# Ledger of designs, part 87: peptides against a protein of PDB entry 6RGO

Target 1, 392 residues: chain A of PDB entry 6RGO
Amino acid sequence: MALKLLGFNQDATCFSVISSNKGVTIYNCDPFGKCFELEKSTSNDEELDFLVEMLFSTSLIAVVDKTIGASKRKKLKIVNTKRKATICELTFPHEIMDVIMNRKIICVVLKSDQIFVYDISCMKLLRTIDVRGEKLKSTSKFRNSEAVGDIGVRVSLSTDNNSILCYSSYSKSDKENAPLNDIVVFDALKCIQINVLPAVHQSNIVCIACSPDGMLMATASEKGTIIRVFKTIDTENDEPILVNEFRRGSRPSRISEMKFNHDNTLLACVGESDTIHIFALPVTTTEADANEDDTLQQSSHSLSSSINGLQYISKGLANRFGKIIVSKIPTQSQQRHVAYIKIPENAKYRIGFPKDTTNTIHICGEDGNYLVYSIPRNEVGPCTLVKSNTFD

## One batch from the design tools (peptide; aimed at target 1 R103)

Design b2_p26_5 (made by RFdiffusion4)
Pose (drawn by RFdiffusion4):
Structure b2_p26_5 (pose): chain A 327 residues (1-135, 151-284, 335-392), chain P 26 residues (1-26)
Amino acid sequence: MALKLLGFNQDATCFSVISSNKGVTIYNCDPFGKCFELEKSTSNDEELDFLVEMLFSTSLIAVVDKTIGASKRKKLKIVNTKRKATICELTFPHEIMDVIMNRKIICVVLKSDQIFVYDISCMKLLRTIDVRGEKIGVRVSLSTDNNSILCYSSYSKSDKENAPLNDIVVFDALKCIQINVLPAVHQSNIVCIACSPDGMLMATASEKGTIIRVFKTIDTENDEPILVNEFRRGSRPSRISEMKFNHDNTLLACVGESDTIHIFALPVTQRHVAYIKIPENAKYRIGFPKDTTNTIHICGEDGNYLVYSIPRNEVGPCTLVKSNTFD
Amino acid sequence: SVENKATEEQLEEFQELYEETLEELD
């Protein structure tokens, strides 16, 4: 089958790719190279490694499952790339759905909507967050820098009226203090959530409305959450998969089950800005590095890696600059 | 329940590796 299940780095330095053949490879961007290659851990052809989230450019990797079910739901391994050795092997009562890391905090998301927060220096569990214990699945996002700030979707006070709903809660994982609770920002479920690298901004994706809403995160007034801007969906409602924020928080990238990738600018310093054509029934992931604000890195399941440029003052499409092919 | 299978030596090794990673990032 195709080389599916791409993962993207926080700093846009490299990306994680599960080659359907054997193990998982991690490439670099500049210069492009085979950065890390995981050996054979397979027994059938279509069984897939699912979840890999990494540090910036380091040797520290978070790896989850290999087998379809033998050791998948209840595993987390911490591996050094230079020596291929497992350091800590944590076990969890449920199935892992997502893992997000940063320089200070490691988050592990379970299928039962439990979020385990760890101080990465000693792996002490800071707090267990019973989201489903209070009231598709939960989508969680986190800031990259320090003062790492956690964002998760929570159910509303209409559990009695119906089973599924999605509001937003802002949480400071550094001090384990809940900062702001946002109301039902959508009339539908929440599909994907992106938080700014500095933790000041947040994006939301609806399944039905397909309109991205941006809210201030922490500095927002206590009385009411502050809405920043909205973005035109286009000609057709489409499911969104992954969104990213620029380092200066002037740009927002959007990708999904669509023909095009949309680029939204920010009025921090409207409907559409830059659009990148994309093959229809293939899936891609997004990133952009810290070095410049004009370059957008693109990861594709077709086997191509592309680097596009952004037009500052023109509403035109992006210009391709650099490309390379996968393995 | 959450459990950790790592020994004390493996924890010390992880801490040292983490400190070196921070230095490289600085």

Design b2_p26_5_s1 (made by RFdiffusion4, then SolubleMPNN; from b2_p26_5, 11 letters changed)
Fold by OpenDDE base, seed 5:
Structure b2_p26_5_s1 (fold): chain B 392 residues (1-392), chain A 26 residues (1-26)
Amino acid sequence: as target 1 above (392 residues)
Amino acid sequence: MVTNNASEEQLKEYQELLKEELELLE
């Protein structure tokens, strides 16, 4: 059967899949098993396509039927999985491209490059963000649907209640084909723009991950060779703080998903490559607990020493020239993965970090494998398979 | 234009259910 992965929920307790014969299925991770199925409403042999966003392990899901017809692709349904009933239906002016939520906020991304921000508690619209801005309204030339590939606004939302929204935006270049290479950081609750990171890549951003606490973001371009990690809120001299630059590989490969673990110590990425990469983030030791005298001289070769090549770009030149954030980190000093998982070629995988086990990663594949791996802390190497399950 | 097709009763039921389901996650 053809499976299409939708992904894990916010805490990796569940994942969702599309089965060609069954429709949408949700699996619980532990104990492993099917917990919900949304049956195929149509007898047609048409390829099923859905967006499904889960609200953690609750009975509430947001569903968009993308299978057929421009009408259904504009409808967001809030479904109670226990009752198998639609509780709320929102109809948008354009096709829904993405849906992301936490305990406070639903964000709906449209094909029009608009983000609708809702208070989840009452389904009240808090803000409509127009990512194209006022200047691009005049060139009503619909991007010819054929040639502009899967390049749209990307979003990520913090899983905490602070509801930090990171989204890709068009560069301020007066070019008709401005890349989606800026990042905006937005407080979704207060509806305030917090920060703008200009030109974080040379090409369109295709993947964004926000940390659970909203303090970090990871970005990848269409090239997928370099992952950049930034602070979301903090700025030095009103310039973006680049925390890390990771090298996934030398060959271009699209990154489909990135996730931070719950303590911001790890960043995982997956995509079209045969390898899930896991990167270590520097632990910000908060200076507070430095008082206990424990003389354990363990020679932690602090991987910190090589990051000193992060030259702060000076404020005055970036604004005037639209200068791309060019890492001055020499290609040789770019941090590589600390751990990896080999996956089958041509199998799409999704990743999730469970809340309770910061060194564990959940993965699921369109090959029907749900796998739990242990991440090595002290050695660069492969992850160890801990649990394996199959689904169809 | 965005249209909400939920009745006031359905929105109230949604709010009550959402509250209950979120309280179960704390």
Scores: peptide ipSAE 0.352, ipTM 0.887, DockQ to the pose 0.879
OpenDDE base, seeds 1, 2, 3, 4: peptide ipSAE 0.308, 0.301, 0.302, 0.289; ipTM 0.876, 0.873, 0.873, 0.869

Design b2_p26_5_s2 (made by RFdiffusion4, then SolubleMPNN; from b2_p26_5, 11 letters changed)
Fold by OpenDDE base, seed 1:
Structure b2_p26_5_s2 (fold): chain B 392 residues (1-392), chain A 26 residues (1-26)
Amino acid sequence: as target 1 above (392 residues)
Amino acid sequence: PLVNNASEEQLKEFEELYKEELEKLE
C-alpha cells in the first residue's frame, strides 16, 4: 500500500500517516497501536493528500483535506477523535499550505504567504501576518502567485506556552524575485515581532525548526548542505547570534524536517538523503550560577598544542553593511558529537523527540517502519535500534 | 474573506473539550 507520512505530534507520543486505502491513521507510540482512523470521504482512487496537526496526545486534531478541489484545500476542520465529529470549520481565502499548533496557538499558513494566528482556546483570530505586505512599498511587482512552486513561507512554533513563532520572510532587496532568506521571530501570544535575522542563507529557506522553549532556531536552505542555529530572542549589538553551524554533507540534498530535543542538546535532521543526522549542541550554561567561587586549582599545565583551529569564517553572513558577523564560535568545543541513522534512500522519514528520554529519537517511514533509537552522547557513531514496529 | 462556520454551540463544545484535554497535559 502507498503510505504518506504526515509526522509526529509535538512530544512524539503519536504520529500520523495517510494510507491510500484507509485515509488518515494516527498511531500511538507507546503502547504502539492505532488510536484514530479518519476514513476516506470518497470512493475515488484519487491520491490522498491531507494536513493533520494533533494537539499532543489529546482528542483534538486539525485536518485539511487537500485531495479534492480548491474549496476543500481552503477548509480547516477541528475534529474530536473520540466523537469522530467536526467541532469547528474555518474557511480561508487561499489554499492552506501548513498548520502548526501548541497548547495556546494555532497558526495557519496560506499559499498567499499569509499566516493566520489563532488563540486555540476560543478559535479567535489574534493576527494576520502578511509576509508579502511587509515588503517595502517600492517593490510593486508581486511575485506572480503562479510561479510559487515548492518555495513558500516556512514556519515553526515553540511547543511551550511562550509560543515563539519563527517564519521565513522575503529579503528587503529591491530585486524582482527576492529570496525567502530572512527569518522573523514573532511572539504569537502578544502578537509582536521580537527579532529579524536578515539573509541567514543565500537561497530560499526550506526548513525551520524552533526549540521547544523557543530560545533556539535551526534553518536550512534549498541546498541543505549547511544548517545554522541561532538564538531567537537574544542579540549581540543588535546583530543575530549564530550559536552553531553544522555541515550535513557535501552533496546538495533537501532537508524536509528538523527537530530539537526537549533540553536543546540535540538537533536532528531528515530529508531526501539515506541518513538522519543528529548534531550535538553546546550546553548553554546559564551564567546565573557562576557565583560559586569554587577555587579548584586546576594546575595550569600549559600544553600549548597550537592546534591551528581552522576558523571556518562562513563568508555567508554578510550583513547589509558587508560586515561578516564572525561570531567567535569558541574554538574549544570543536568536537561536536554527531550521531546518525541509516534509512532507505527512497523512503521518506519523519522524526520526533520524546519528552522523558532526551537520548532517544522516534522515527517513522513510508516503508511502514516505526523505529526507536538510542543516541550516543560521548562519541561520533551510529544510533542503536532499541524498538521496532510495523504499520500499514 | 475568512469564514468561521462553527455555531456558538460548536464553539462552546470546543472550548469545553479543549479545557478537558488541557487538564490532561498538565
Scores: peptide ipSAE 0.371, ipTM 0.863, DockQ to the pose 0.890
OpenDDE base, seeds 2, 3, 4, 5: peptide ipSAE 0.307, 0.285, 0.355, 0.368; ipTM 0.831, 0.813, 0.852, 0.854

Design b2_p26_5_s3 (made by RFdiffusion4, then SolubleMPNN; from b2_p26_5, 13 letters changed)
Fold by OpenDDE base, seed 5:
Structure b2_p26_5_s3 (fold): chain B 392 residues (1-392), chain A 26 residues (1-26)
Amino acid sequence: as target 1 above (392 residues)
Amino acid sequence: EVVNNATEEELKEYKELLEEERKKLE
């Protein structure tokens, strides 16, 4: 059967899939099993496409029918999975591109590069963010969406109640083809812009991950060779703090998803490559419990790659052009993965980190595999398969 | 324009569901 993966929920307790024959199905991870199905309403041989965003393991889901020819691409449905009933419907002026939520906020991304921010408790609109801004209103040339692939506004929301929203924005270049290479950090509850990270990549950002606590973000461009991790809120001398720069590979490959684990010690990435990469983040030891004693010289070869600081090349003309973040990290000192999972070629996979087991990763594939892996901490190597299940 | 097409009854059910699910997450 043709499966299309939608992804894991916020805590990797459930995942959702589209089956061409069945419609939308939600699986529970532990105990493994089908917990919900939204049946196909039409007998048409049209390729089904949906957005489904879960509210953790609750009976509340947001659903958008994105099927080609469907008039429903502008409709967000809130569904009670226990009753199998639509309990709220919102209609937007443009096609819905993404939906993300936590316990406090729903964000709806439109094809117009607008983000609608809602208070989930009452479905009140808190803010409309226009990512194009006022200046781009004149170029009514909708990028003919046919030729240039899924280059749109990307969003990620913290899974905590702080509701830190990270989104890609257009650089302030006077060029008609400004890249989506800026990041905006936004407090979705207070509706305040917290930070702007200008030109974090040279090309369009295609993947963003916010940490569960909203303190970190990971970014990848359409090249997918380098992943950058930044602090979201903190700045040094009004400059963005680059925490890590990871090398996924030397060959270009699209990254489709990135996730932090619950304690911000690991970052995983998946995409078009045969490999899920897992990177270790430096543990910010809060200096507090440095009790003196055990001189165990674990020669942690901390590859303290001296992250030679982000230099903004302010060439004198750049007063109007946003500062370009140039990593000075030598290509040789870029951190590699600490762990990996090999996946079938051409199989799309999704990733999730469970809350309770910081060294465990959940993955699911369009091949119908749900897999649980243990992540090695003390050595660089493959992850160990712990559990395996199949779905259809 | 963004249109909420939910009835007052559906919006009541929505609020009740959210309150029930909030209590399970506490």
Scores: peptide ipSAE 0.276, ipTM 0.837, DockQ to the pose 0.820
OpenDDE base, seeds 1, 2, 3, 4: peptide ipSAE 0.149, 0.223, 0.047, 0.141; ipTM 0.798, 0.827, 0.668, 0.680; seed 4 fails the geometry check

Design b2_p26_5_s4 (made by RFdiffusion4, then SolubleMPNN; from b2_p26_5, 12 letters changed)
Fold by OpenDDE base, seed 5:
Structure b2_p26_5_s4 (fold): chain B 392 residues (1-392), chain A 26 residues (1-26)
Amino acid sequence: as target 1 above (392 residues)
Amino acid sequence: EVTNNASEEELEEYKKLLEEVREELE
């Protein structure tokens, strides 16, 4: 049977799968088991494709039937999993490419490079973002999306109530073929642009992750060799703050997903490579007021020594086109993974971080494996397998 | 144009689902 992974929910308590015979199945992670099934509406042997976005572990899911030839690729369905009923149906002018959700907001990304932002409490449209319309006067012909099937607007939403939306935008170049290499940071609740990070990569951005609190963002380009982490809101001298630059590898490889853990101490990435990489982020010590005197000298030899000084490389270099590109961190300042998981080369995997255990990662594969790993705290090395389950 | 095809009954069921979901999210 062909399995297709849809991914984990926001807190990695559930994951969703497409089974060729069953349709959409949702599994609970702990206790492990099937919690929901949406049966295939058609008896046709067509390759099933769906978008499913869960609202945590609740009875609310958003579903798009993306099956080839389906007239439903423009329809977003809100489904009550307890009743197995469609409660709301939205029809869009273009094919739905992505759906992301938190407790406050649902965002719908279209093939037209439009983002529709809704208030989940009433399904009211708050904003339509036209990522193409922000391009200057060039009647950039609708990129015949036939030939460039994989390059579209990428989005990530904070899982908190602040609802920070990060999306890829077209660079302000007079060139018809401007790359999707800018990032816009948007307050989805207030419907205001907070920040713009220009030319964060030289090529199109293909993966974005927002931190749960919306304060950090990770980006990867088509090359997938370098991951950059930025502050989303904070700026230094009106310039974007580059917090980290991570090296995934020397060879190009697509990154399909990145996620922060719930305390912003780890960033994981997965894609077409045989390795999930986990990177350590510097703990920003919020200067909590150092008022209380209590002298507990617990000599936690924290991993402070290998955090060579956070060179905030705020300075964008003007490229030969007069655009500020985020300067590459010197190769000596490029951090590698602190932990890794080996996965089968031909299996697509998805990743999730559980809320309560910041050093645990959940992964699931199209090979039918659900795996829980412990991340080493004090050493660089492989993650330890803690739990293993199978699904069909 | 974006169309909402929900009936008045479906909108009332959606509100009930959201109340159930609020209790599950606290």
Scores: peptide ipSAE 0.382, ipTM 0.890, DockQ to the pose 0.785
OpenDDE base, seeds 1, 2, 3, 4: peptide ipSAE 0.306, 0.348, 0.309, 0.321; ipTM 0.855, 0.876, 0.857, 0.860

Design b2_p26_6 (made by RFdiffusion4)
Pose (drawn by RFdiffusion4):
Structure b2_p26_6 (pose): chain A 327 residues (1-135, 151-284, 335-392), chain P 26 residues (1-26)
Amino acid sequence: MALKLLGFNQDATCFSVISSNKGVTIYNCDPFGKCFELEKSTSNDEELDFLVEMLFSTSLIAVVDKTIGASKRKKLKIVNTKRKATICELTFPHEIMDVIMNRKIICVVLKSDQIFVYDISCMKLLRTIDVRGEKIGVRVSLSTDNNSILCYSSYSKSDKENAPLNDIVVFDALKCIQINVLPAVHQSNIVCIACSPDGMLMATASEKGTIIRVFKTIDTENDEPILVNEFRRGSRPSRISEMKFNHDNTLLACVGESDTIHIFALPVTQRHVAYIKIPENAKYRIGFPKDTTNTIHICGEDGNYLVYSIPRNEVGPCTLVKSNTFD
Amino acid sequence: DEPVLHATEEQLEELQELLEEAEEEE
């Protein structure tokens, strides 16, 4: 089958790719190279490694499952790339759905909507967050820098009226203190959530409305959450998969089950800005590095890696600059 | 029920060393 299940780095330095053939490879951007290659851990052809989240550019990797079910739900391994050795092997009572890391805090998301927060220096569990214990699946996002700030979707006070709903809660994972609870920002479920690298901004994606809403995170008034802007969906409602924020928080990238990738600018310093054509029934992931604000890195399941430029003052499409092919 | 950590003190020291090296590279 195709080379599916791409994962993208925080710092846009490299990306994680599960080659359907054998193991998982991690490439670099500049210069492009085979950075790390996991050996054979397979027994059948269509069984897939699912979840890999990494540090910035380091040797520290978070790896989850290999087998379809033998050791998948209840595993987390911490591996050094230079020596291929497992350091700590944590076990969890449910199936892992997502893992997000940063320089200070490691988050592990379970299928039962439990979020385990660890101080990465000693792997002491800071707090267990029973989201489904209070009231598709939960989407979690996190800031990259320090003062790492956690964002998760929570159910509303209408559990009696109906089973599924999605509001937003802002949480400071550094001090384990809940900062702001946002109300039902959508009339539908929440599909994907993106938080700014500095933790000041947040994006939300609805399945039905397909309109991205941006709220201030922490400095927002206590009385009411502050809405920043909204972005035009286009001609057709489409499911969104992954969104990213620029380092200066002037740009927002959006990708999904659509023909095009949309670029939204920010009035921090409207409907559409930059659009990148994309093959229809193929899936891509997004990133952009810290070095410049004009370059957007693109990861594709077709086997191509592309670097596009952004037009500052023109509403035109992006310009391709650099490309390379996968393995 | 609850999560379990399967690591020794030496493995935690190795994890700290790796984090110190990652800070120095920054």

Design b2_p26_6_s1 (made by RFdiffusion4, then SolubleMPNN; from b2_p26_6, 8 letters changed)
Fold by OpenDDE base, seed 4:
Structure b2_p26_6_s1 (fold): chain B 392 residues (1-392), chain A 26 residues (1-26)
Amino acid sequence: as target 1 above (392 residues)
Amino acid sequence: EKPVINATEEQLKELQELLKEAEKLE
């Protein structure tokens, strides 16, 4: 049967799928099994399309039926899965493109490049963010949805109560075809803009991940060759802090999803390639425990020396492109993956990190596989398969 | 245009009960 993956919840305890014959199914990861099913309302042979966002392991889900007709695609339903009942329904002026939530807020992304931010506790609208602004509304024909590479506003939300919202925005170029290559960091509770990261890639941003604590953000462009990790809130001399630059590959490949683990030590990415890549983040040692004198001469090969060569970036290109975050990291020193998982060619996979086990990753495929892998910590290599289940 | 919200006070109370279940998972 054709399966379509909707993804994992915030703590990877559940994942959601669309089965062409059944509708939406939510699986529990441990013990593995069906925990909820939303039956198809119509016997029509129409291809099912849904958005489903689950609030952790609770009975609270947000559902959008994208299958049939412009009216349903504008409706967000909040559903109690235990009661199989709609709690509330919201109707938007435009098609819903994405829905993300945590314990405090729900964000709804529209095809109009608007983000609606709600207080989830009362479903009160806190903010409408217009990413296009007033000027761009007139000329931008709604990109026909048939373009397989739908370049829309991307969002990611911290899973904590701080509710840090990262979203892609249009660069300030007066071009009708301005790329979605800026990032805005937004406090969704206070409804304030915290930071703006201009031109983090040369092309449109197609994937964003916020860390669970909202302190880090990962970005990937349409090229999917480089992943950049930034601090969200902190700045150095009013400039964005680039923490890491990872090389996924040399060939262009779309990244569909990225996730941080719960302690911000790992970043995983998945997409159209045959490989899930896992990158190590530097552990920010808080300076406190530096007192134990344990003389393990781990030769910290100080990557200090090769800074000198970066003098001759020609001044001429910098003036016309707004402040491009030029990687201070030489292209040769771009970090590779520390671990990987091979997946079937052309199989779509989704990823999740469980809260309790920072060295494990959950993955699920449109091939009907749910897999748990152990991530090696001390060596660069393949992940080890720990558990396998199948779903239909 | 503002989105139309269809929720009763009783439905919003049910939502708040489910959110209290989510807070216990922290």
Scores: peptide ipSAE 0.511, ipTM 0.924, DockQ to the pose 0.782
OpenDDE base, seeds 1, 2, 3, 5: peptide ipSAE 0.507, 0.499, 0.496, 0.489; ipTM 0.923, 0.916, 0.916, 0.918

Design b2_p26_6_s2 (made by RFdiffusion4, then SolubleMPNN; from b2_p26_6, 7 letters changed)
Fold by OpenDDE base, seed 4:
Structure b2_p26_6_s2 (fold): chain B 392 residues (1-392), chain A 26 residues (1-26)
Amino acid sequence: as target 1 above (392 residues)
Amino acid sequence: SEPVLNVTEEDLKELQELLEEAEKLE
């Protein structure tokens, strides 16, 4: 059967899938099993498409039917899964591209590059963010949705109550085809912009992850070769703080999803490649417990050799794009993955980090596999499969 | 055009009860 993955909830206790024959199914991870099913309203052999966001392990879900007709694609339903009832409906002026939520807010991304921010407790509109601004609305032909790799506005939201919203924005270039390579950091509760990270990549940002606490953000461009991690709120001399720069690979490959673990020690990425990559973040040791003796010999295992070729980032491109956050990190100091998972070629996978186990990752595939892996702490290597389940 | 919300006061109470369940999981 054709499965389409919708993803994990915030704590990776559940994941959502579209089954061509059944509609939307939500699975519980432990104990593994179906916890909710939204039946297909139509007997037609139409390819099902949905957005489903679940609020942790609660009975609250946000649903958008993207399958058929421009009218349904504009409707967000808030559903109680215990009652199988719609609590409320929001009808938007444009097609819904993405929905993200936490305990305090729900954000709705439209095909118009607008973000609607709601207080979830009363469904009151707090803010409309127009990412294109008033001037760019006139000339941008609606990107045909048929473009494989729709370069839309990307969003990520902290899972905590601080409700830090990170979104991609157009660079301040007067070009009609300005890349979505800026990041705005927004306090979604106070409805204030708190930071702007200009030109974090040379090309459009296609993936963003906010940390659970909203203090870190990871970004990847359409090239998917470099992942950058920034502080969201903190700045140094009014400049964005680049915490890490990770190399996923030398070959371009789209990243579809990134996630931080609960304690901000790990960043995972998945996409079109046969490999999920897991990167270690520097533990901010508070100064106190620096007992001298753990010379963790960073065994500089000599994976150094193959990086020599990319010294020629030609000085010439730096002048025309504004303050590109030129990585002050030398290309030689780009960290590689600390762990990896091999996945089937051409299988789409989604990732989630459970709250209770910071060195465990949940993954699910359109191949019908739900897999739990243990992440090695002290060694660079493959993750160990701990549990496997199948779904249809 | 602004988004159109369709919700009742009873539906908002149910929404609040579900959000209170979510806060207890924190």
Scores: peptide ipSAE 0.542, ipTM 0.941, DockQ to the pose 0.833
OpenDDE base, seeds 1, 2, 3, 5: peptide ipSAE 0.539, 0.537, 0.531, 0.523; ipTM 0.940, 0.939, 0.938, 0.935

Design b2_p26_6_s3 (made by RFdiffusion4, then SolubleMPNN; from b2_p26_6, 10 letters changed)
Fold by OpenDDE base, seed 2:
Structure b2_p26_6_s3 (fold): chain B 392 residues (1-392), chain A 26 residues (1-26)
Amino acid sequence: as target 1 above (392 residues)
Amino acid sequence: SKPVLNVTEEQLKELQKLLEEYEKLL
């Protein structure tokens, strides 16, 4: 059957797929099996397309029927999966491009470059962010550049209650086709802009991941060769903090998804390449917890891998044209993956990190494979397959 | 145009109850 992956939920306890014959199916990861099925409403041989966002392991899902010819591409349904009933419906002025949620917030991205932020508890609109309108306010001359192709506003939301929203915005360049290469960090609960990271890539940002706690974000451009990790909230001298720059590869390849693990020690990426890459993040030891006297001599074998060379060259190369905050981390200081998974060529995969096992990754493919891998802690190498299941 | 919400008071109570039941399991 033709499968289309919708992805994992926030804690990787479930994943959702579209089956051309059945409609939307949600699988539980452990015990492995179908936990919900939404039948297709039409007998037509139309290619089914849906957005499905699940609230963790709950019976709450947000659903958009994106099927071509469907009058429903502007309609978000909130569904109780246990009752198989619609709780509420939101109709938008434009096509829904993305939906993301946590315990407090639903964000809805429209084809109009608008983000609608809702309080999930009452479905009250908290904020409308007009990414295009913000560009027009900052740059008086921009024509409505139709979003060329599949380039649109990208979003990621923290899975915690802090509800940190990261979204791509248009650069302040005087060029008619300004790229979506700025990032805005937004407190979705307080409805406050926290930070702006200008020109984090040279081309449009096509993938964003926020950490579960909202303290970190990862970005990738259309080129997908470099992944950058930033602090979301913290700034140094009113400038954004670049924590890491990772090299996925030398060849251009689109990244479709990135995720942090639960403790912000790992970042995984997947896309059009035959390889899932996993990068190690430095443990941000907040110095504050140093005061509890508990003498447990855990022999931290310091992996004294000689990362002596990441001098924070916070040298603001104020080159003659506007503040490119991204000091070019020398190509020599670009970190490689610490682990990888080989996947079939041309198979679309999705990734998830379970909450309870920081060194485990869940993956699923449009080939009908659900796979659990163990990530090596102390060695650079392949992940080890721990569990496999198949789905249809 | 503004987004249009279609919901009943009973459906909002169902939504709130579902969220509260989940917050108690965390």
Scores: peptide ipSAE 0.495, ipTM 0.932, DockQ to the pose 0.877
OpenDDE base, seeds 1, 3, 4, 5: peptide ipSAE 0.495, 0.494, 0.492, 0.480; ipTM 0.932, 0.932, 0.932, 0.927

